# Peptides against a protein of PDB entry 6B4J, part 152

Target 1, 315 residues: chain A of PDB entry 6B4J
Amino acid sequence: DITMQWYQQLQDASMQCVLTFEGLTNSKDSQAKKIKMDLQKAATIPVSQISTIAGSKLKEIFDKIHSLLSGKPVQSGGRSVSVTLNPQGLDFVQYKLAEKFVKQGEEEVASHHEAAFPIAVVASGIWELHPRVGDLILAHLHKKCPYSVPFYPTFKEGMALEDYQRMLGYQVKDSKVEQQDNFLKRMSGMIRLYAAIIQLRWPYGNRQEIHPHGLNHGWRWLAQILNMEPLSDVTATLLFDFLEVCGNALMKQYQVQFWKMLILIKEDYFPRIEAITSSGQMGSFIRLKQFLEKCLQHKDIPVPKGFLTSSFWRS

## One batch from the design tools (peptide; made by RFdiffusion4, then SolubleMPNN)

Design b1_p22_2_s3 (from b1_p22_2, 8 letters changed)
Fold by OpenDDE base, seed 5:
Structure b1_p22_2_s3 (fold): chain B 315 residues (1-315), chain A 22 residues (1-22)
Amino acid sequence: as target 1 above (315 residues)
Amino acid sequence: MIPEVEVSREELRELVKEAASL
């Protein structure tokens, strides 16, 4: 399976990255610990500062992240920080930056869906300049949300139930599994972030180059979902999230082919979702139904709320 | 515009695979 091979390759690359900077992370040296903490803050704080407030602020954040990844010194916490302070500094920063982008999907976007767009445009722009960060974003995303690949992890003989739950993307703490609503909320945030990344280009970059992970991956994702059996509540939720965020972009890109896919979803795939939907899961089902019906009736997919306009970039 | 021409599920899947190959 090509999809599973791709998944595994990204996970292997991520694991190799962790091994590469293990010396920095496990060092008992006080200076190394200080450098690690400074680099971690320099990588993650700018991402946390991403907001929908002003395009100028977003550019400053982007420039800071790019400068850090380029080996230039940046100001963080009142100190000058550079990846050159340690031989493993660049690998560590790339990993932590990618992890933080996915975490913003899991937390910020999960709670505020409109936050997907400013986070995604920075992530996309950084990915264009630093492909390894993009691969690590995918690796982190796939690990936390296997539905972003997409695949559904299977229970294997001899596997602990908790390990299986974690593979499915659930948080398990003190032998207590996460509630389904919280799980779906986190998965929704990550899918929405992904759907935003694949359609957005950094406006101050070289737009003549091909998007490193563009809408063709969105098209692939939909195709793969449609080739899988639906999962109760999960498929209806995430399919809606994905289409709400990137459906307009897919419509513009694929035109007639997009509408054929949407009809296929409504007529062939949606009944399969319905067949596995319990009475307690009708919320996600009804939301997807209403979205599909509205889009087909109006022959349009609306621009998602929070989409970055020209006025945002002039602010 | 929603196409009037029906495309089989299989044809659509093949088109998608070709267009979105990794």
Scores: peptide ipSAE 0.038, ipTM 0.701, DockQ to the pose 0.391
Fold by OpenDDE base, seed 2:
Structure b1_p22_2_s3 (fold): chain B 315 residues (1-315), chain A 22 residues (1-22)
Amino acid sequence: as target 1 above (315 residues)
Amino acid sequence: MIPEVEVSREELRELVKEAASL
């Protein structure tokens, strides 16, 4: 399976990255510990500062992240910080930065769907300049949300139930699995972030270059989902999240082919979702139904709420 | 205007298979 090979390659690259900077992370030296903490803050704080407020602030954040990844000194916590302070500094920063982008999907976008767009445009722009960060974003995303690949993890003989639950993307703490609503909320945030990344380009970059992970991956994702059996509540939730965020962009890109896909979803795939939907899960099902019916009736997919406009970039 | 392309279910399934192979 080509999809599973791609998944595994990204996970292997991520694991290899962790091994590469293990000397920095496990160092008992006080200076190395300080450098590690400074680099971690320099990589993660700018991402947490991303907001929908002003395009100028977003540019400042982008420039700071890019400067850090380029080996330039940046100010963080009142200190000058550079990846050149340690031979493993760049690998560590790339990993932590990618992890933080996915975490913003899991936490911030999960609670505020509009936050997907400013986070995604920065992530896309950084990915264009730093491909390794993009691969690490995918690796973190796929590990936390296997539905972003997409694949459904299988229970293997001898596997602990908790480990299987974690593979499915659930958080398990003190032998307690998270509630389904919290799980779906986190998965929704990550899928919405991904759907935003694949359609957005940093406006101050080289727009003539091909998107490093563009809408073709969105098309692949939809096709792969439709070729899989639906999961109860999960498929209806995430399919809605994906289409709400990138459906307009897919419609513009693929035109008639997109509408053929949407009809297939409504007429062939949607009944399969219905067949596995319990009475307690009707909320997600009804939301997807209403979205599909509205889009087909109006022959249009609305621009998602929070989509970045020209006025945002002038602010 | 989306052309009312009467696409057969079979054609749609082929489209999905092709897209999954990309």
Scores: peptide ipSAE 0.038, ipTM 0.696, DockQ to the pose 0.750
Fold by OpenDDE base, seed 1:
Structure b1_p22_2_s3 (fold): chain B 315 residues (1-315), chain A 22 residues (1-22)
Amino acid sequence: as target 1 above (315 residues)
Amino acid sequence: MIPEVEVSREELRELVKEAASL
């Protein structure tokens, strides 16, 4: 399976990255610990500062992240920080930056769906200039949300239930599994972030270049989801999240083919989702149904709330 | 190498057909 090979390759690359900077992370030396903390802050704080307030502020954040990844010194916590402070500094920063982007999907976008767009446009622009960061974003995303691949983890004989739950993307703490609503909220945030990344380009980059992970991956994702058996509550939730965020972009890109896909979802895939939907889970199914019915009736998918406009970039 | 899934229009049609045949 080509998709599973790709998944495994990204996980292997991520694991290799962790091994590469292990000396920095495991060091007991006071100076190395200080460098690690400074690099971690320099990589993650700018991402946490991303907001919908002003395009100029977003550009400053982007420039700071790019400068850090380019080996230039940046100001962080009142100190000058550079990846050159340690031989493993660049690998560590790339990994932590990618992890933080996915974490913003999991936390910020999960709570505020409109936050997907400013985070995604920075992530896309950084990915264009630093492909390794993009691969690490995918690796982190796929590990936390296997539905972003997409694949459904299978229970293996002899596996602990908690380990299987973690593979499915659930948080398990003190032998307590995460509540389904919180799980779906986090998965939704990550899918929404992904759906935003694949359609957005950094406006100050070389727009003549091909998107490093563009809408063709969105089409692939959709096709793969439809070729899989639906999961109770999960499929209806994430399919809605995906289409709400990138459906307009997919419609513009694939036109008639996209509408055929939507008809297929309504006519062929909905009955399969319904068949596995319990009465207590009907909310996610109904939401997806209503969205698709409106889109098909109007022959349009609305631009998602929070989509960045020309006025945002002039602010 | 990110599989450049150059989903050709033909591959898209096949993917839709395969999805429709499920």
Scores: peptide ipSAE 0.035, ipTM 0.665, DockQ to the pose 0.063
Fold by OpenDDE base, seed 4:
Structure b1_p22_2_s3 (fold): chain B 315 residues (1-315), chain A 22 residues (1-22)
Amino acid sequence: as target 1 above (315 residues)
Amino acid sequence: MIPEVEVSREELRELVKEAASL
C-alpha cells in the first residue's frame, strides 16, 4: 500500500533524525545541556506565542522561526541563540519545532478551534521554506493521529493492549487509558490543524510556487476515509472536523466534484456510520448529519470561524 | 450547481488520482 509506505518512510525519517541529534540530547556536558535547552526554547516558545490577535505579531513569530532555521542568531530568553552552536543543532530544532506544531494541534486547537488557522499558516509557510520541517510535522501528526494518514492500526498477535491503544492514538498512563471524550478532543484538534495547513499559504512567501502539501492531499484524505469502513464515533467526529475547516476550500477548488463527494457521504457513507453508532455516540453523528444537511440545503459551505482575513494581516 | 448524479466509490477513486496528479 503506497499510503502505508509513505507513512513508514516518514516515521523512519523521524527516527533517523532523533538518532542524528542523540549526541546533543544525551550529552552530560553542561555547555551542551545549556545549548540544548536554549535551542528547545528558541524553537518552541515562538510557536506557543501564535495567536489570533494581530497579523504583525504572527509575522514576527514567523520571521524568528525562519531566522533560527536559517542559521541566524535569534533572541530567546534574553540570550542570543543559533543552531550553529552545535553540529546537531539544526536537526534538533527542526524536530522540536515540528513536534511543537503538532502539540499545538493536540492541545490549543483541541480547546480553541479557531487557533488552527494562525498556527497552520505559520506551519505552512515554514514548510515551504524548510521541507524537512514539513516531513517531521507529518511524522509527528501521523504517529499521534493515525486517522490523519488515514489508517486504522491493527492489533497484532502478542501485542500488549496498552501498546495497541497507544497506536490508536490514546494516551495510556499507569495502565489507565484516556477517556474517549478527551481522545476525540485531541484527535479533532490535530485533524483541524491538518485541514488548515493544506489550504493556507503564508501571504509573504512566493505564492507562485505549489503548496508543499496542498488541497490535493485533503481530497485524497477524504477519498481514503470514504473507502474505509467507518470507526465508531471517530469517523463521524473527524469527518465533521475536517469538512468544517477545509470544506469551503475544497468546494472552491473541486466545485462539482466536491458536491458529488458530499452527496456520496450523505447517501452512501452515512448509513454505514449510523450502523456502527451506539445511542451514546449519536452526538457526533447528528452533528455531522446536521452540518451536511445544512450545506446541501444552502448549496454552500461556510468559511470556517477563525479563517484569516485581509484585515487580520493589516493588524 | 450541485449535481444530482450518483457518484460511485470508483468514480471518487478516479477523482483522487486526477487530483494527485495536479
Scores: peptide ipSAE 0.033, ipTM 0.683, DockQ to the pose 0.301; fails the geometry check

Design b1_p22_2_s4 (from b1_p22_2, 8 letters changed)
Fold by OpenDDE base, seed 3:
Structure b1_p22_2_s4 (fold): chain B 315 residues (1-315), chain A 22 residues (1-22)
Amino acid sequence: as target 1 above (315 residues)
Amino acid sequence: MIPEVEVSLEERRELVKEAASL
């Protein structure tokens, strides 16, 4: 399975990255600990500052992240911080930055769907300049949300239930699994972030270059989902999330072929979703159905709420 | 089975033409 090989390759690369900066993370030296903390803050704080308020502020955040990744000193917490402070500094920062982008998906985007776009455009722009960060974003995303690959983890003989739940993307704390609504909310946030990343380009970059992980991956994701058996509640939820965020972009890119895909979803895939949907899970199914029916009726997919306009970049 | 291949620029142009005729 090519998709699973890709998944595993990204996970292996992520693990290798962790091993590379292990000296920095496990150091007992006070100076190394200080550097680690400074680098961690420098990598993560700018991402937390991403907002929908002004394009100029977003550019400042982008420039700060890019400067840090480029080996330039940046101001963080009143200190000058550079990845050159430690030989493992760059790998550590790339890993933590990627982790933070995905975390903003599962937390901020999960609660505020419109936040997907400013986060995604920064992530996309950084990915374009720093491909390794992009690979690490995918690795973190895939680990937390296997449905973003997509694949459905299988229970293996001898596996603990909690480990299986974690593989599915559930948080398990003190032997208690998170509630389904919270799980789906987090998964939705990550899928929405992903759907935004694949369609957005940083407006101040070299637009002549191909998107490092563009809409073709969105098309592939849809194709893979539709070629899989639906998962109860999950498939209907995430398919809606994905289409709401990137459906307009996919429509523009693939035109008639995209509409054929939507018809296929409505006519062939919906019955399969319905067959596994319990009465208590009809909400997600109905939402997806209504969305698709509306889109097919109007022969249009709306631009998602929160999509960054030219006016945003002039602010 | 749904095709996973990216539509070529040429194919996209044809699809756009087709869509414009609808």
Scores: peptide ipSAE 0.024, ipTM 0.578, DockQ to the pose 0.047
Fold by OpenDDE base, seed 1:
Structure b1_p22_2_s4 (fold): chain B 315 residues (1-315), chain A 22 residues (1-22)
Amino acid sequence: as target 1 above (315 residues)
Amino acid sequence: MIPEVEVSLEERRELVKEAASL
């Protein structure tokens, strides 16, 4: 399977990255520990500062991240920090930055769906300039949310139940599995972030270049999901999240082909979802159904709430 | 089975014609 091979390559690259900076992360030296903490803060704090408040602030955050990745010194915690402080500094920062973007999907976007857009546009712009960060974003995203690939992890003989639950994306702490609502909330946040990344370009970059991971990946994701058997509650939830965030962009890009896809979802895929949905899980399916039926009726998919406008970039 | 491959511009035009006739 080409998709699984690609997924494995991403995971291997991510693992190799971790091995590359192991000396920095495992060092007991006080100076190395200080450098590690400074680099970690420099990589992650700017991402946590991303907000919907002003385009000018977003540009400052972008410039700071780009400067750090370019080997320039940046101010963090009142200190000058550079990836040149350690030979493994760049790899460490790229990994931690990518991890933080995905965590913002998992946490911030999960709670505030509109946050997907400012986070995604920064991530997309950084990816354009630093492809390795993009690959690491995908590696982190797909590991935490296999449904973003998409694939459904299978139980292997001899596997512990907890390990299988973790592969499915559940958090398991002290032999307690995460509640389904919290799980779906986190998965939703990550899917929404992904759906935003594939459609957004940093407005101050070279827009003539092809998006490093554009809407064609969104089309592939949708096609792959529809060619898979639905999972109870999960498929309906994530399909809704995906279409709400990038449905308008897909409609504009693929036009009639997109509408044929929506008709196919309604006529062929909805019965399959309904067949595996219990009465207690019908809410997610109903939400998807109502959304898609409204889109078909109006012959339009609304621009998602939180989409960045020209006025945002002038602020 | 939904094709995962991007449909050619020609195929898109044909699909548009079919959809417009619906």
Scores: peptide ipSAE 0.022, ipTM 0.566, DockQ to the pose 0.056
Fold by OpenDDE base, seed 2:
Structure b1_p22_2_s4 (fold): chain B 315 residues (1-315), chain A 22 residues (1-22)
Amino acid sequence: as target 1 above (315 residues)
Amino acid sequence: MIPEVEVSLEERRELVKEAASL
């Protein structure tokens, strides 16, 4: 399976990245520990400051992240911080930055869906300039949310149940598995972030270049999902999240092909979802149903709430 | 099975016409 090979290559690259900066992370030297903490803060704090408030503030955050990744000194916590302070500093910062973007999908976007767009446009712009950060974003995203690949992890002989639950994307703490509603909320946030990344370009970059991970990956994702058996509650939830965020962009890009796919979803795939939907899961099912029916009736996919406008970039 | 390959702009335009007739 080409998709699984690609997934494994991303995970291997991510693991190799971790190994490359082990000297920094495991150092007992006080100066190395200080550098590690300063670099971690410099990589993650700007991402946490991303908001829907003003385009000018978003540009400042982008410029700070780009400066850090470019080997320039940046101010963080009242200190001058640079990846050049340690030979492993760049690899460490790229990894932690990518991890933080995915974490914002998992936490911030999960709670505030509109936050997907400002986070995604920064992530897309950084990815364009720093491809390794993009690969690491995918590695973190796909590991936490295998449905973003998409694939469904399988239970293997001799595997512990907890390990299988973790592979499915569940959090397991003290032998207690995460509740389904919390799991779906986190998966929704990550899928929404991904759906935003694949359609957005940083407006101050070279727009003539091809998107490093564009809407063609969204089309592939949708096609692969439709070629898979639906999962109870998961498929209805994430398919809705994906279409709500990037359906308008897919419609504009693929036109009739998109509508053929949407009809296929409604007429062929949706009954398969219904057949596996229990009475307690009807909420996600009904939400997807209403969305599909509305879109087909109006022959339009609405622009998602929180989509960045020209007025945002002038603020 | 939905093809994963991108179709040409011409093919997409034809698909829109077909979809509009549905």
Scores: peptide ipSAE 0.032, ipTM 0.591, DockQ to the pose 0.055; fails the geometry check
Fold by OpenDDE base, seed 4:
Structure b1_p22_2_s4 (fold): chain B 315 residues (1-315), chain A 22 residues (1-22)
Amino acid sequence: as target 1 above (315 residues)
Amino acid sequence: MIPEVEVSLEERRELVKEAASL
């Protein structure tokens, strides 16, 4: 399967990246430890500062991240920090930056859906300039949320239940699996972030270039989901999240084809979701149903709440 | 505006299959 090969290639690249900077991460040298911490902060703090408040602030954050990745010194924690401080510095920063973007999907977007857009536009812009960061974003995303690929991990003979649960995206701590509601919340955040990334371009970049991971991947994702058997609660939840965030963009891009797909979801896929939905899990299904019914009735998918406007970029 | 194009369920399914190959 081509999709699974792609998934595995990204995971392998991510693992190789970790091995490359292992010297930095495992060093007992005090100076190396200091450099590691400074680089980690320089990579991750700007991402945590992304907000919906002002476009000017977002530009400053972007410029800082780009400068760091370009080997330029940046100010972090009152110190000048550069990836050139260590031979593994760039690999480490790229990995940690990508990890942090996905983590913001998992945490911030999960709790505040509107946060997807400012995070995504920075991620998209950085991806355009630094393709390796984009690949690492996908690797982290796919590992935490296999439904973003999409695929459903299978239980293998001899596998521990906890390992299988982790493969499914659950957090398992002290032999306790994460509650379903928390799991779905995290998955929702990551899917929403992904749905935002594939449609957004950094406004100060070269817009004539093709999006490094654009709406065509969104179309692919949707098609693949619809060709898979639905998973209880998960499919209805993530399909809603995806369509709420990027449905308007897909509608504009694919027009008639998009509406054909939407009708297919309503008429063909819904019964399949319903058949596997228990009475206690009807919430996600009902939410998706109501969304699609509204969209079909109005013949429109609304622009998602939090979508960045021209006024945001002037602020 | 959703074009009132009568598309059969089969045609819609094929569209999804094609899109999955992208």
Scores: peptide ipSAE 0.030, ipTM 0.660, DockQ to the pose 0.756

